# Designs tried in a protein design run: peptides against a protein of PDB entry 8HF1. Part 13

Target 1, 320 residues: chain A of PDB entry 8HF1
Amino acid sequence: NVMLYATKPTEVMVSFPHQEQVLTVTRLISAEIEKFYVSLDLMNIGVQPIRRSKSLQCLRDPSKKSFVKQLFNDFLYQMKEYGIYAASIAIISLIVEFDIKRRQAETLSVKLMHRTALTLCEKIRHLLVQKLQDMTYDDDDDNVNTEEVIMNFSTPKVQRFLMSLKVSFADKDPKDICCLVFVERRYTCKCIYGLLLNYIQSTPELRNVLTPQFMVGRNNISPDFESVLERKWQKSAIQQFRDGNANLMICSSVLEEGIDVQACNHVFILDPVKTFNMYVQSKGRARTTEAKFVLFTADKEREKTIQQIYQYRKAHNDIA

## One batch from the design tools (peptide; made by RFdiffusion4, then SolubleMPNN)

Design b1_p9_2_s3 (from b1_p9_2 with A7F E8S)
Fold by OpenDDE base, seed 1:
Structure b1_p9_2_s3 (fold): chain B 320 residues (1-320), chain A 9 residues (1-9)
Amino acid sequence: as target 1 above (320 residues)
Amino acid sequence: EIEIEEFSL
């Protein structure tokens, strides 16, 4: 029970400017998704067989349209919150998911729906990659995975996060690092993982220092929906992190569910702390001597965030 | 160069 341990990490807030990156490409992508939603609503998918499987998700979306919209809404969120570079990685996850769903489609209409979604994802991917390439002057360097491209096409939040990693871990012994990165959404874990792999590879000071992994918490709704592959991945990722073969773990807020992760010296909260439980559970992982607990906040939300953290501290002290 | 503004909480 993480709540019972009075952890005394150094709590730090990193501010970032709230810049709305008004990129034409983001507007185009949003407009294409909106047009797709109109088309999707007009699609006759027919009555899907209610599989009596205890699959609450299959019961909630008999048309499978809401799931498609959810994935695109999650993508739009990631593009907004993390930037175009992160979006270029996030869209690949949608492509994979829609290709799986297309192959698993029981009806031609559902197959067509997922095919149309997939076609849109490929268009979005092309628009994103093209925009990332617009900054590479050298025709020969098709490598959109440079430190410069990653930084320039990341949101101020992600830029400060990456810089905080660089400052915190440059040229350190990998064994001295036990870092957690908390994100709100499940899909963000994989997106930020892909971003970090490319950033670390492009950053000499981190290349042999940070070995990232990611884990997604268990869907509370049904452990039966977790693919055997996903469960194996989670176990492997956790084990690598326990064994020190990975020293940075990206986690969704679902670590509230009692995932036994070791005491860490760094905990980064990349997304806003929305709950007392998230605050306590995440902070409760920063348990080593001189552990650092880092929050990211927009400048406009700084005061509100500080007040919320003080309320959480008070509430935590009242129960400890 | 991106300056990191860190505030102690």
Scores: peptide ipSAE 0.348, ipTM 0.896, DockQ to the pose 0.133
Fold by OpenDDE base, seed 3:
Structure b1_p9_2_s3 (fold): chain B 320 residues (1-320), chain A 9 residues (1-9)
Amino acid sequence: as target 1 above (320 residues)
Amino acid sequence: EIEIEEFSL
């Protein structure tokens, strides 16, 4: 009985310093969002019509106020976890969403609510861009999308991730690269995609080497709420990655949805592995010869992360 | 420096 030793990927842990760089701009932005929540709670937007989904479970359409708060909470999370450069990209997604919702508003009160949210997003965008420009004041180049600006305004986790990409892929043949990047939240996929586009464009050794795409998992919320644009984007992104026209895919819970992704030689887990299922499924994509499975941990959480990975390895060997 | 710990079993 030749036990087919399934070629286990090399597991790599990258440590990063736990530096809570609390910038004055991040405190100001957080305080402006908190003030906006107080104002939002006082807004009378009237009774929202309950859309009956065709499925017998009346999924209460999340209150229009709850959705606004969710988008700002996801923005605050991205600013904290990935830094102010990532936040400058994330805020554009909020601007686009609130402008769409403002135009689609059925009532003047709902239109005003989305207009107020949009005005706050434009203020936040201005504060972030001004802070990114603080490094360029001595140079005639107003370009905030340099490798230096991206690195200096990213969290230590994102800095180590970008360094790991540069070391792993500098001057390689793009055909030899099949890379997955897993993130916890769907909104992070688009934010990190925009950051990587700018980083790759500013890094000569990665130009013409890495072609990123992103895939957002299907909302477990009814397929009726998934925009035609999101579905077209997912189909196009998956196809480009299958055809080899893209060689780096940023994804969230995509593996739970049975999306057939090819075997990859690199799998990066940018966020903490919170579940055994996430560990097994993400590691199970690193299936090529010499495949690498890369984890990121804060120095303070290193021992706890190591113990958790050993528990997951033991549990996986008991089932496999 | 990237402190890479290879978890070789």
Scores: peptide ipSAE 0.137, ipTM 0.773, DockQ to the pose 0.131
Fold by OpenDDE base, seed 2:
Structure b1_p9_2_s3 (fold): chain B 320 residues (1-320), chain A 9 residues (1-9)
Amino acid sequence: as target 1 above (320 residues)
Amino acid sequence: EIEIEEFSL
């Protein structure tokens, strides 16, 4: 029962400037993905067999064109919402996914489809890395993982998030930190995790202070498509966070699935709170005496966001 | 320096 805790967290809103960073590279990448969608629609992959799960639910075959488009749409979202640096990490996740699917392809046509998607991801990766290198004199991939490059190629939201982490946790005892970071999308968890690893490693004040992990919700896609490795990894990540071997957990809507994580002193909501349940469940994890619940809002949306939070508070108090 | 504008809700 999330409602029974006497200590209300301090609710904080961090504003960020609504700057559309119009980079030429983002337009080029978007145009390449759009061209790819046209080519993908022309590909004849044949009739794919309907895989039925043990639950008789018609699984969308992950080899379908719609799933390929979903992955690229999620990438485009991450590039827009989190920036070029986050996109450079997100594209690696697509490369891995399409390589797995290419190897698992039952037909030559599906194999070729995933190969074409993979080739596009490699091109996108090159364009992103090249853009990150424009600030570095050395073509070394390690030089793109500096605090400066991460900050300059992140969206204002991500910049404020990283700065909020630095201000909140600089030179603190790792044992005194129990932090949750909520994101909307499954793929964002891994992207922000990779970004945080590099940021923490490049930021001396956070090095050895923050140990991040991530946790992705179960796909509504049957447990039959969840790799045994993903399930093992999720269990390990949760256990590391429970044991204090990790003190920052990036999660999506996983709290809805009844995953019990310890009471946290910091909860960051990186993406907009869309539902009352998300608000109550995420806020309900900030349970220590000095717990902070941090929201991010664009300056233009500040008033709307405040009103929405007050509505959620009122609704929560009317039920409590 | 990017100033963090924190608003107490």
Scores: peptide ipSAE 0.231, ipTM 0.832, DockQ to the pose 0.151; fails the geometry check
Fold by OpenDDE base, seed 4:
Structure b1_p9_2_s3 (fold): chain B 320 residues (1-320), chain A 9 residues (1-9)
Amino acid sequence: as target 1 above (320 residues)
Amino acid sequence: EIEIEEFSL
């Protein structure tokens, strides 16, 4: 019995300072969203007839207000966890979604709700872009997509992640790179993808090295609302990554849903590892001889994170 | 310069 010593990836922990960047703009945005929630709760949207799609016993909120709140809560999470720059990209995804929902609205009241949400998103976008422009001393260079702006308006976690990418992949052959980036939330995949596109384009050492893609998990809340576009994107992104046309893939819980991705030489876990399954599945993708498995932790949580990883290692060795 | 603190586990 050749014990296939599965070459255990090198596990690396990158610490970052826990800085709550409490910017005035983030407080203003949060306050505008809270005011909007009060207004949203007062909106009479009427009882939408539950179109019996046969499959989902999920209590469809007949008002769709919960879905609107979910998108803004996910935006607030991204702004907190990834920073203002990431939030400026995340808000565009909300604008697109609310414009689609506004156009698909069967009632004037639902159309008005999505229009009001869209108007708030445009206000938030303006506040974010204005704040990103505060660092551009040159009135003529409207380019908020510089390495400096991205870095300065990102959280310490994202700063460390971007630096780890630069150090790991600067001037390397694209063919030698197979990188996975794991995030907790499906909407974070799109946000970090947009951030990485701009960062790679602004960083000469990475422009011709990294080609990112993203995979969004199935919407467990409404698989019927996975747009034909999202399914096409997911299939195309996976195929590009398999064909080597993309060498960095941003993933959420998609791997738990049985989407098979190739063996990688780098796996970054951008968000906290909350489950043993996430640890085993993500680490199990780092299967090359020199594979790295990189975790990010706040300095204050470092000891707790180390203890949790040792528990997961022990549990994994007891099953293997 | 942001120092990258890499710790091998």
Scores: peptide ipSAE 0.072, ipTM 0.732, DockQ to the pose 0.133

Design b1_p9_2_s4 (from b1_p9_2 with E3K A7F)
Fold by OpenDDE base, seed 4:
Structure b1_p9_2_s4 (fold): chain B 320 residues (1-320), chain A 9 residues (1-9)
Amino acid sequence: as target 1 above (320 residues)
Amino acid sequence: EIKIEEFEL
């Protein structure tokens, strides 16, 4: 009986202090978004005719107001969970998306709605960039992308994640690295990707070591809004990761959608593990010898998180 | 200096 030691990954938890960074800028941004929601509710956008080919979301929201609110709510979540630096990247994604929608607008009222959303995004971007510049004596936009600025304006969770990457991968051979980073939300993939690009470029020990990519899950609510560009990006990113041209992949629940990624030696779970399936699928990617599976928890939630993981381990062993 | 508090599960 050769017990096939199925090399179970080493499961590690990184704790971080629960700090609500209550910055004045985050309160101002939240208040501007709430004012915008009041204005948005008053906008007469008209009922868009139900075209038979529109996604179920377009059937439920003919004004597309709920989608605009969803993007800003997701931005507010990213600002809270990842910090002001991550928010400065996330807001650019909103600008791009609203500009596409403004160009695709079939009516003047819908075009005006997206224009108003863009104007708010630019205001938010300026508030965020101005706050990042508070650490810099130089008004140069390149000066806000330093390791120090990224670390200072990131949440304790993101700080520990970036440090864990630095400690784990400093001066290593890029070929020896196959890393997955799991996040809960679709838009977080793009945000953390942009943050990691800037962090890696500002960190000499990682600049020639880590090549990040991201995968975004299919929008189950509106597959028709998945641009040809996003599908091309996803296919290219997966191929680069398979070919070893990228060695760090940021992904959401994309693995549940049947996108096959290779076995990895590192798996980071940046967001809370909410489901047994997420635990099993993400852990099941850490399949190499000496593979590491890293979880992040707030100190206040540590005991609860440990108990939940032990329950998931037990349930997984009872099925295997 | 930020300390990483890492523990095995």
Scores: peptide ipSAE 0.447, ipTM 0.914, DockQ to the pose 0.132
Fold by OpenDDE base, seed 1:
Order: C-alpha cells, then sequence, then structure tokens
Structure b1_p9_2_s4 (fold): chain B 320 residues (1-320), chain A 9 residues (1-9)
C-alpha cells in the first residue's frame, strides 16, 4: 500500500480592501437597467407555448422575462464584483446572447423584447468604453487594453488577483506552470478569460508565460441547452490544457461534473468558498510538490473566512 | 503601489 501522501498544498490568503466603486457611470447603468425592468414588466409577450418535454421545463418563465432579468442581474453582479473593465467584456456576452435570442424569436413581441434588451446593452457598452477612454491621455490611442486601464478599472479583489499572477509567474518557464482559477458563476469564466487575455498581452513579463483557457460546467437545465459550440469549446480547452498548449484554466464548478483535470501547482479561488465540497475538490487539484492554494478575502470578512477554512480543514481531516 | 497582503493559513 503506497499511501500516496498527496503533499498538502500551501494554503495562502490574500486580503483586499472592501472598496465599493463609487462611479457615476455604475449608478447610471444600474438606473437604466431598473428602468428597463419596469418597461419589461409592462410588456405583453403573450403565453409562450410550453414545449412538452416534461422533466426540467418548469423553470421556463412563459414570458422569457426572467431569463432577460437574470442576464442583466448577472452583468450587474460582474460589474460590482470585478469592476468596470470586466463589465466592458461581460456586456459583449449579453449582446451576443440577445442577438441569438432575437433571431430565434418565435413571435414579434419576443423579438421586440430582445431587441430592446440589445439596444440597452449597446448603450451600456458605450458608457463603459467611454469611461475606460477617459484615462487614455492620447486621443489617438483608442487602446483601452493597457495594464494601467485594466488595473485602475478593476475591483481591489481583481487587482490583487492580477498582481498575484504577475508575482507568481513573471519570467517563468510556461512548461512549469499548471494553474487553475475557480470562479462561482459560468458567465464569470468567460469574462475573466477576456480580462486575462488583455492583461497578459499588456504585461511583457507574462506574454510568453501564460496561455489561458476557460471552461464552464454543464448547464443544470439540460445538456440540450449546451450549444454544440460550448461542448466543442470545452473539449478543445481541456485538450489544450492536457497537451500543455494552455497552462492556466478558468473554471466554474467543473470538478463536480467529473471532468478529469490534471494535477496543478497553483489553484486560485477568486470567489468566496461557499461549500465544503468546493473547498475539498478545488484544493484536491493542487497536488504537485510545492503546490499553492490561494484564497481571496475582503479585510472585513477576513476573520470569518479564516474560521470557515479551519472548519473545512477539520471536517476534511475527520473524514480522511 | 498596491501591496499584496498575503498570509499563510
Amino acid sequence: as target 1 above (320 residues)
Amino acid sequence: EIKIEEFEL
């Protein structure tokens, strides 16, 4: 019995100041979304024909209004938790989704609803991009994708995450890096991926070091709602990470689905650890010698977060 | 300069 003593990873916590982004633009965007919700509630979309597949369809709002509100609420969450720069990337995903839904609309009323949502997303995108451009001193350089702009318009959590990546991986051999980044929500994977691509490209010390990929868990609603494109992307992303063509993987809850990801030397938990299973599964990927498991906490929540991690450690040791 | 406050758990 070779007890493979999985070397326990070094567990590290990074603190960040709880700073609410007091930007006029974020308040304007929130107010425009709230006005849109009032308008959306007044829209007569009619009763959508419930497609009769019995098992998981009870969550289709017959108006599809709840799904539209969910996407905007998810966007508002990303803007609050990750900042304006991340929000400028997140809004593009809403634009793509609402354009697809607009084209797939079975009724004129549903088509109009998605068109109105799309028009709001374009307005939000312009407000965000304009605010990012206010930091570019050169009227001629429309390039909002600088390290400075990314850092200035990111939340303290994201700033510390990017700095932790820079300190951990600057000028290292890309072959020696196997990094996982866990996030809570599926839409955050793609948003943080886009942010990391731009940050890595703007940071000389990381350009030839980090090659990011992302994967999202399966949609709980049905494998039939997972687009053929999403399934192809997941398979390709996993394969690139296995082949060493990607060395950083952003994922949400993917380990719960039995996706075999290799042993990693770095695991970052960007969002709060809400469950014991998330703690055990994510930490269980940091299995190499000298593996690091990095958590982020607001200064105000530091003590509570430490106590929660110690409770999870105790519970894990009582099962082992 | 943003300082990283890192501590081992």
Scores: peptide ipSAE 0.446, ipTM 0.916, DockQ to the pose 0.132
Fold by OpenDDE base, seed 2:
Structure b1_p9_2_s4 (fold): chain B 320 residues (1-320), chain A 9 residues (1-9)
Amino acid sequence: as target 1 above (320 residues)
Amino acid sequence: EIKIEEFEL
C-alpha cells in the first residue's frame, strides 16, 4: 500500500540534447562484439546436463550462449545510454562475471567459451581506457577518474544527471539527503554506482555529502543463481540506506518486490518511465514536503514524454 | 558550461 499522502512531490523534467556521440571506439567495440557473436554461434559447447533443481523451470540455455550474449548486449546498451566512461566500469562487471563462470565451468568447452568472452572484455577495457587517457595530456596522471573525464565521456543524459546532483546536494548536510535513483536494467545499477563513486570522489562539493549504494532487483532467473553473496549485499545496502550510512540508492526494480525503502526527498528517474506502475511507485517514494521527482528526457522526446507523464498523472488522480 | 534546463511539470 503506497499510502498517497497529500504531499505531492514537485515534478521536474530535465532536458538534454539528443547527441549521439559517434565515437570511433564505440563502433570498433560494437564490431568486435558482433564478430564474437559469429564466433560464439560456431562454438560447439555440447549439451549441458540438466541439473533439475525442483524450483521454477527457467529454461536454462543448454549452451549458456544466450547468457553471454545478454551480458554483452547489456554492455552495449550501457555504452550507448550512459557513455564510454560508464562502459569502462560496466566492462569490469563482465570481466568479473566471465572469470567466475570460467572457474565454475563444468566442461572444457564451456571454460573455453568464457575464456574467449573474457579475452574480448579485456580488449574492450583496453580500448575504453585508452580513449579515456587520450584527454589526459599528462602521461604521468593515469587517473582517468577526474570530474572532467567523467563529464566529457558521459552521455548528455548522464551529464545532466551529475550536474543535477551537484546543484541539488552541494554543501548540504548528508542527513538531510535521502535520494533514490531509478534505472531500468540490473547491470546499470552497478555501472552508475561505480560512476557516482568516482564522480563524488572527484567533486569536492559532494565529497562526504553523498554516500551511494546500489540495489539490484531479484533476477526472475532462479533464486539458485542469485549468489548468497548478492543476497547479503542487497540486505547490507538496504540496511545502510535505512541507517543513514548511505543517502543515495541506485535501484532498478525495488518497488515491485515491496522492499520498504524510507520516504525520500529526491527521486531521480534516469531511464524512461515505461509503465504507469513505475511512475506511481517511484513518485510515491518522494514523500517529504520539499520532495522532488526528477525525470530526464531528450529534447526531441520532450513533448511526448510530457504528454505521457500528464496521462499517468491523470490516471493516478482518477484512481486516488 | 553545461546549462541545466529544468521544467516544472
Scores: peptide ipSAE 0.441, ipTM 0.910, DockQ to the pose 0.149
Fold by OpenDDE base, seed 3:
Structure b1_p9_2_s4 (fold): chain B 320 residues (1-320), chain A 9 residues (1-9)
Amino acid sequence: as target 1 above (320 residues)
Amino acid sequence: EIKIEEFEL
C-alpha cells in the first residue's frame, strides 16, 4: 500500500505589530465622510422605482444612498487595514464609480447626490496625495510611487506582506512562480493590485520577476449587474494566469465559485482566515511539492489565530 | 529594517 502522502504545504505564520497609524489625515478624512453622511441623509432624491430583478429579492435600497455609504465604508476599511498609500489607489475606484453613476443618473437629484460624492472623493484624493508628497524632500520629483513611500505609508501587515514577497521572489525565474494572494473584500483585490504594480515597478529585484493580476469573485448578489467590462477583465486575467503571462493572482472568494486555477507553489492569506471553508480552499491551492501557505496575524491575536488554525487543521485531517 | 517574524505552524 503506497500511502499517497498528499504533499501538505508548509504552513507559515508572519506576525505584525498592532500599530494604529493615528495620522491626522486619516482623522480628517473620516470626519469629512461623517459630515457627508449627515448631508446625504438630508438629501431628498425622491422614491426610485423598485426594479424587481426576476431572480433574487435582494432589497436594492431604492434610495441609492446605501450604495454610496457602502463605497465610502469600504474605502474607510481599506485605509485602516492597508494604509494611506493603498487608500490613494482605492479612492480612484470610487471616483470612477461615482462619475459613471453621475452620468447614468435619470434624475437631477440623483445626479447631484453622485456629484457631491465625487467632489468629496476628489478632496480625499488631494489630502492623501499631499500626505504622500510630504516625504519627498525634492521639489522636482512628484513621484509618490517609490518603494520607500509605499512602505512608509502602508500598515505593518502590508509592509510584512511586501517584504515576504521580496524575500520569496527576488531574482527568481518568473516561470517557477505560481502565487495566489487571498483577500477578504472584493474592492481590496483592485487596491492591492494597484499597490503591487507600483511596488514591483519600483523594486528592481521584482520588476522582471512578478507579473500580477487580480480577480474578483462573481457578485452572487447580482450576476446580471457584473459590467461587461468586469466579465471581460475576469476572463482575461484567468487566461493570462493559465498561460503563465501572469504569475501572481490576487483574489477574493473566487475559489467558492469553482474557478479552475492551476496548482500553486505560494499561497498568501493577507486577511484573517474567518471560515473553515476559506482555510481548506485556499490551502488546497498550494499543491506543489515545496508549496508554502503563508498567513498574517497581529501580535495581539497571535495565540487566538494559532488555536483557530490548529482547529481547522484537525477538522480538515478528519475529513481528508 | 523590518524584521519578519516567521514561524512554522
Scores: peptide ipSAE 0.444, ipTM 0.914, DockQ to the pose 0.133

Design b1_p9_3_s1 (from b1_p9_3 with A7F)
Fold by OpenDDE base, seed 1:
Structure b1_p9_3_s1 (fold): chain B 320 residues (1-320), chain A 9 residues (1-9)
Amino acid sequence: as target 1 above (320 residues)
Amino acid sequence: ELEIEEFEL
């Protein structure tokens, strides 16, 4: 019995100041979304024909209004939790989704609803991009994708995450890196992926070091709602990470689905650890020698977060 | 420079 003593990873906590982004643009965007919700509630979309596919989504909202509100609420959450720069990437995903839904609309009223949502997303995108451009001193360089712009328009949590990546991986051999980044929400994976692509490209010390990929968990609602594109992307992303063609993987809840990801030397938990299972499963991927498990906490929540991690450690040791 | 407050748990 070779007890493979899985070397316990070094558990690290990074603190960040709780700073609410007091930007006029975020208040304007929130107010425009709230006005849109009032308009959306007044829209007569009629009774949608229940598609005979017993998919749980068709049962929840016959008007599809709740799904539209969910996407905008998810966007507002990303803007608050990750910042304006992340929001400028997140809004593109809403634009793509609402354009698909607009084209797939079975009724004129549903088509109009998705068109109105799309028009709002384009307005939000312009407000965000304009605010990012306010930091570009050169009127001629429309390039909002600089390290400085990314850092300035990111939340303190995201700033500390990017700095932790730079300190951890600057000028290292890409073959020696196997990094996981866990996030809570599916839409955050793609948003943080886009942010990391731009940050890595703008940071000389990381350009040839980090190659990111992302994967999202399966939609709990039905494997039939997972687009053929999403399934192909997941398979390709996992394969690239296994082959060493990608060395950083952003994922949400993927470990709960039995996706076999290799042992990693770095695991970052960007969002709060809400469950014991999330703690055990994510930490259980940091299995190499000298593996690091990095958590992020607001200064105001530091003590509460530490106590929660100690409770999870105790519970894990009582089962082992 | 933004300082990273990092500590071992």
Scores: peptide ipSAE 0.423, ipTM 0.893, DockQ to the pose 0.133
Fold by OpenDDE base, seed 4:
Structure b1_p9_3_s1 (fold): chain B 320 residues (1-320), chain A 9 residues (1-9)
Amino acid sequence: as target 1 above (320 residues)
Amino acid sequence: ELEIEEFEL
C-alpha cells in the first residue's frame, strides 16, 4: 500500500490589524458619490425599449442607473478593503467603462448620465492622486508609484499581502513560480493587477521575478456587456499563464465557470473565504510538492476564521 | 518595519 501522500498544501494564515483608515479624502469621496446618487435618481433617462437581445439586467434596469451605482459601490468597496492607492487604480477602470458607455449611448440623456459619472470619476481621481502626492515633494506622477507610497496608502491586508509576495519571491527564478491570487470581486482583479504592476516595477527584488496577469469571471448578469476586448484579454492572459510567460494570476470565481488553470505552488486568498466551494477549488489549485495556501485574516476575526477553515477541512475529508 | 504574523493552520 503506497499511501499516495496526496501532498496537501501547507495552509498558512497571515494576520493583519483591523485599522479603519478614516482619511478625510475617503469621507469626501463617499459624500461626492452620495450627492451624485441623489442627482442620478432625479435624472430623466427615459425608459429604453426592451430589445429582445438585452441581458436580464437591461430588462430590470432600462435606465442603466443601477449599473452606474453598482460600479461606484464596487469602487467604494475597493477603496475601503484595499486602500487609497488601489482606489486610484480602480477609478481609472470606471473612467474607461463610463467612456465606452458614453460612446455607446443611443440617447442624449444616457450620454449625459455617463458624462456626469465621468466628471465625478475625474474629480475622485484628482482627490486620490493629490492625497498620494502628500508623501512626495515632487509633482511628478511617476513619484506616486513608489514602494513606499503603495505600502503607506494600502490597507493592512494589502500591506501584508505585498510583504508576503516580497518574502516569498524575492530574487527567485521566475520559472519556479506559479502563483494564484484569489479575490472575491471581478473589478478587484483589475485593481490588484494594476497595483501589483506598479509594486513589482518599484521593487527591484521582484521586477524580473513576477509577471502578473488577471482573469475576470464572466458577467453572469450581463454577458452581452463582456466586450470583445475583455474576452480577448482573458484568453490571452490564460494562455500567457499556461505558457509560463506570466507566473502570477489574479482571479475571482472564474474557476467555478470552468476556466482551467494549471497546478500552482502558491495560492493566496486575499479576500475572506465565504463558501466551502471557494475553499476547495482555490486550495485544489495548490497541488505541487511544497505548495503553500495562504489566507489573510483580521486579528479580530482570526478565531472565527480558523474554526471555519477546520470545518471546511473536515467536510472536505468526509467527501474525499 | 511591518512584521508578518504568519502561522500554520
Scores: peptide ipSAE 0.424, ipTM 0.893, DockQ to the pose 0.150
Fold by OpenDDE base, seed 3:
Structure b1_p9_3_s1 (fold): chain B 320 residues (1-320), chain A 9 residues (1-9)
Amino acid sequence: as target 1 above (320 residues)
Amino acid sequence: ELEIEEFEL
């Protein structure tokens, strides 16, 4: 009986200091968003017609105000969890979304609401970019996309993630790399993708080694509202990763949807593992003989995280 | 230098 020892990936945990980056700019941005919420609640945009999508009674807030607040809350989360450099990329996605919604507005009141949200995003972008420029002592090089600026304006978690990528992949053959990066939130995929593009371009040891892509899981809440552009991007990103034209894929919840991606040699879990399914599915992609499964934890949550992973490992070994 | 504290689980 050759027991096919399923080659278990090496499970590694990286700790990071719990530093609340209490930047004055972060407090100012949060206060401007809270002031905007008070103003938004006072806006009369009228009763919007409830378009019942035939398939799922997802209560679309007919006011469209909830969607505006959701985008800013997701931005505030990204600024807190990934830092102000990541926030400078995340805000561009809000600018694009609110500009599209402004153009598509059927009423003057809804158009004005999206215009006010857009003006706030532009103000936030200027505050973030100005703070990134405060580190460039040279008046002549407005280039905020250096390795140093990215590292200094990222959270300790993101700093450790970028260092772990550099140590793992510096000067390697791109063909020998098949890397997955899991994140919790849909909008984090695009934000971390933009950060990685700039980091890889600024890091000589990675520039010709890593080619990132990102994939967002299908929005189970509204598959009908996945833009034709998002569906085209998802298909192109998967195909590039299958063809080896991309060797690093950033994804959120994609494995729950049965997306067939190849066996990987590196799997990074950037956000906390909240469910047994997320642990099993993400670890189950690290299938090569020397595969690594890397977790990130705050020092304060280290013991609790270790115990949770041991419970998941035990439960997985009892089923497998 | 950012020290990475890595440990095997």
Scores: peptide ipSAE 0.411, ipTM 0.888, DockQ to the pose 0.150
Fold by OpenDDE base, seed 5:
Order: sequence, then C-alpha cells, then structure tokens
Structure b1_p9_3_s1 (fold): chain B 320 residues (1-320), chain A 9 residues (1-9)
Amino acid sequence: as target 1 above (320 residues)
Amino acid sequence: ELEIEEFEL
C-alpha cells in the first residue's frame, strides 16, 4: 500500500516551450496516414472467423482495422509528443507488429491489409531517416544517432528531459543512481528506451553511467495478450533493475497494480500526470532522503499543472 | 546550450 508512506521527495517542475514541429515531413507523414485510413475503411476484409480465444480483443474488433488504426494513432502521438527522432524508432515497432500480423493472417484480405500497412510504415521510415540524414554529411545510417541529431529532432519536452538526465547523472557512479521514468503509453516505453540507448551511447558523460531498461505493466485486459517473450523481458528487466545491473527503468503508468520496484532516488514523469493515483504511486517510488520527483510541463499549461499538483499534494496529505 | 528552467514546487 504505497499510500501509507509519506515520501517527501523534492518536487521539481521543468518547463518547456510549446512548439509545434512545423516540419514538412511530419505533415507528409500525417497526410499519408490519413489517406491510408480512407483506404482502410474501404477495404472489405469480410467476416473474420472468431477464434475461440478467450481474448476479449478478438471479440471487440473482428475486422482488426481498429488495431491497425490504434498503432498508427500511437505512432502519430509519439511523433508529435517526442519528435521525429523518436518517431524513427517508434515506426520500427509498427513494422515488426504488422509483419507478425501479416504472417499470422488467416485470410488473404487480412494479409493484404497488414501488407499495405507495412508498406506505409516502410515509406514513413524512409521519410524519417532521410530527414535525420539531412543534418549529416555522410549517407551512413550510423551517423543519425549522434547527440546533435537526437537533440535537434526531439521535441522541447524530450530535449529538456535528456538535458535533465545529463545534468543529473553526468560522470556519476552508476551505483548511486536508481531512476524511474514514467510515461503514459505502453508503446512509449520502448520508443524512449531506444532513444535513451542511442543518446547514452552518443553522450560520453553518460556512457557507462546509465544502463536503461523498460517495462510495460501487466495488460489488465488479458494475460493472454502478453507474449511469452514480453513476459520474459519484463521479468528479466525487473531483475536487472533489482540487481543494480540496470539503474534507469522506463515504465508506463500501469505500474499501479503491484510490481515491486525498489525505492528510487530519481523519478521523472515525462508525460502529464492525469490522475491522483498516478501522482501518489509515482511519487511513492521516490523514497530516498534526497529523492527528486521531476515533472515536465509546457509553459502554456504551467499554472494549471501547478494547481493540479498542489491539489494532489493536499489530498495526499489529508489521507496520510 | 538549451537552458533548463527548473523550479521547485
């Protein structure tokens, strides 16, 4: 019961300018996805055989179109919220998922649908990588993973987050670091993990200091949707974090229901705190005497965010 | 360098 421990971490807010990335490439990608949605709505995939899989999701979308749209909507969200560099990593996860779904397709029409989605993802990947290369003099794919490219093609929020990591952890002993990074969405965990791997590898002051892992909370809808691979990864990632072999853990907000993670000295909330429970539980992980709890806010939302945090703090103190 | 605007809550 995380509610009973009055953790008094230092609560810090980092502001960032609200900048809409006015990139031609992001507009092109959005327009290609919208054209694809029109085409997807016109696709006749017939009545899908309801496999007697106890999975509520096979019952919710027999067409499997909503799942395809969800993945692209999650990608569009990541591109908007984290930038085109993060989007270049996020699109790979869509490619992998649509390739799996294409291979698992029971009908030719569903196979074609996932193939069309996959072809769009490859086009999007090419557009993103080409735009990242515009800042590099060398055509080599490895040159897009520099600190400069990552920073320039990240949103102001992600830029401030990466800088906060650099300032907080540059040249520190890895053993003195126990960091959590909370994100709202499941797919963001893997995207930010990939971004952090590349950023840490490109940043000498963080090399051998930060060892990131990611975990997604248990899918409350059905344990049957957790791949055996994902469950093994989560178990391994948690164990590495407990053993100190990883010192930064990226988590979705779904940690609410009982992953025993150790007390941390840093907790970053990369996405807006939407609920009192999320505030209490994430703050309740910052348990060391000098623990920091870091929030990110757009300048335009600063006052509203501060008021909301003060309301949550008051409500928490009235219960504790 | 981007400046980080941090404030304590």
Scores: peptide ipSAE 0.423, ipTM 0.892, DockQ to the pose 0.132

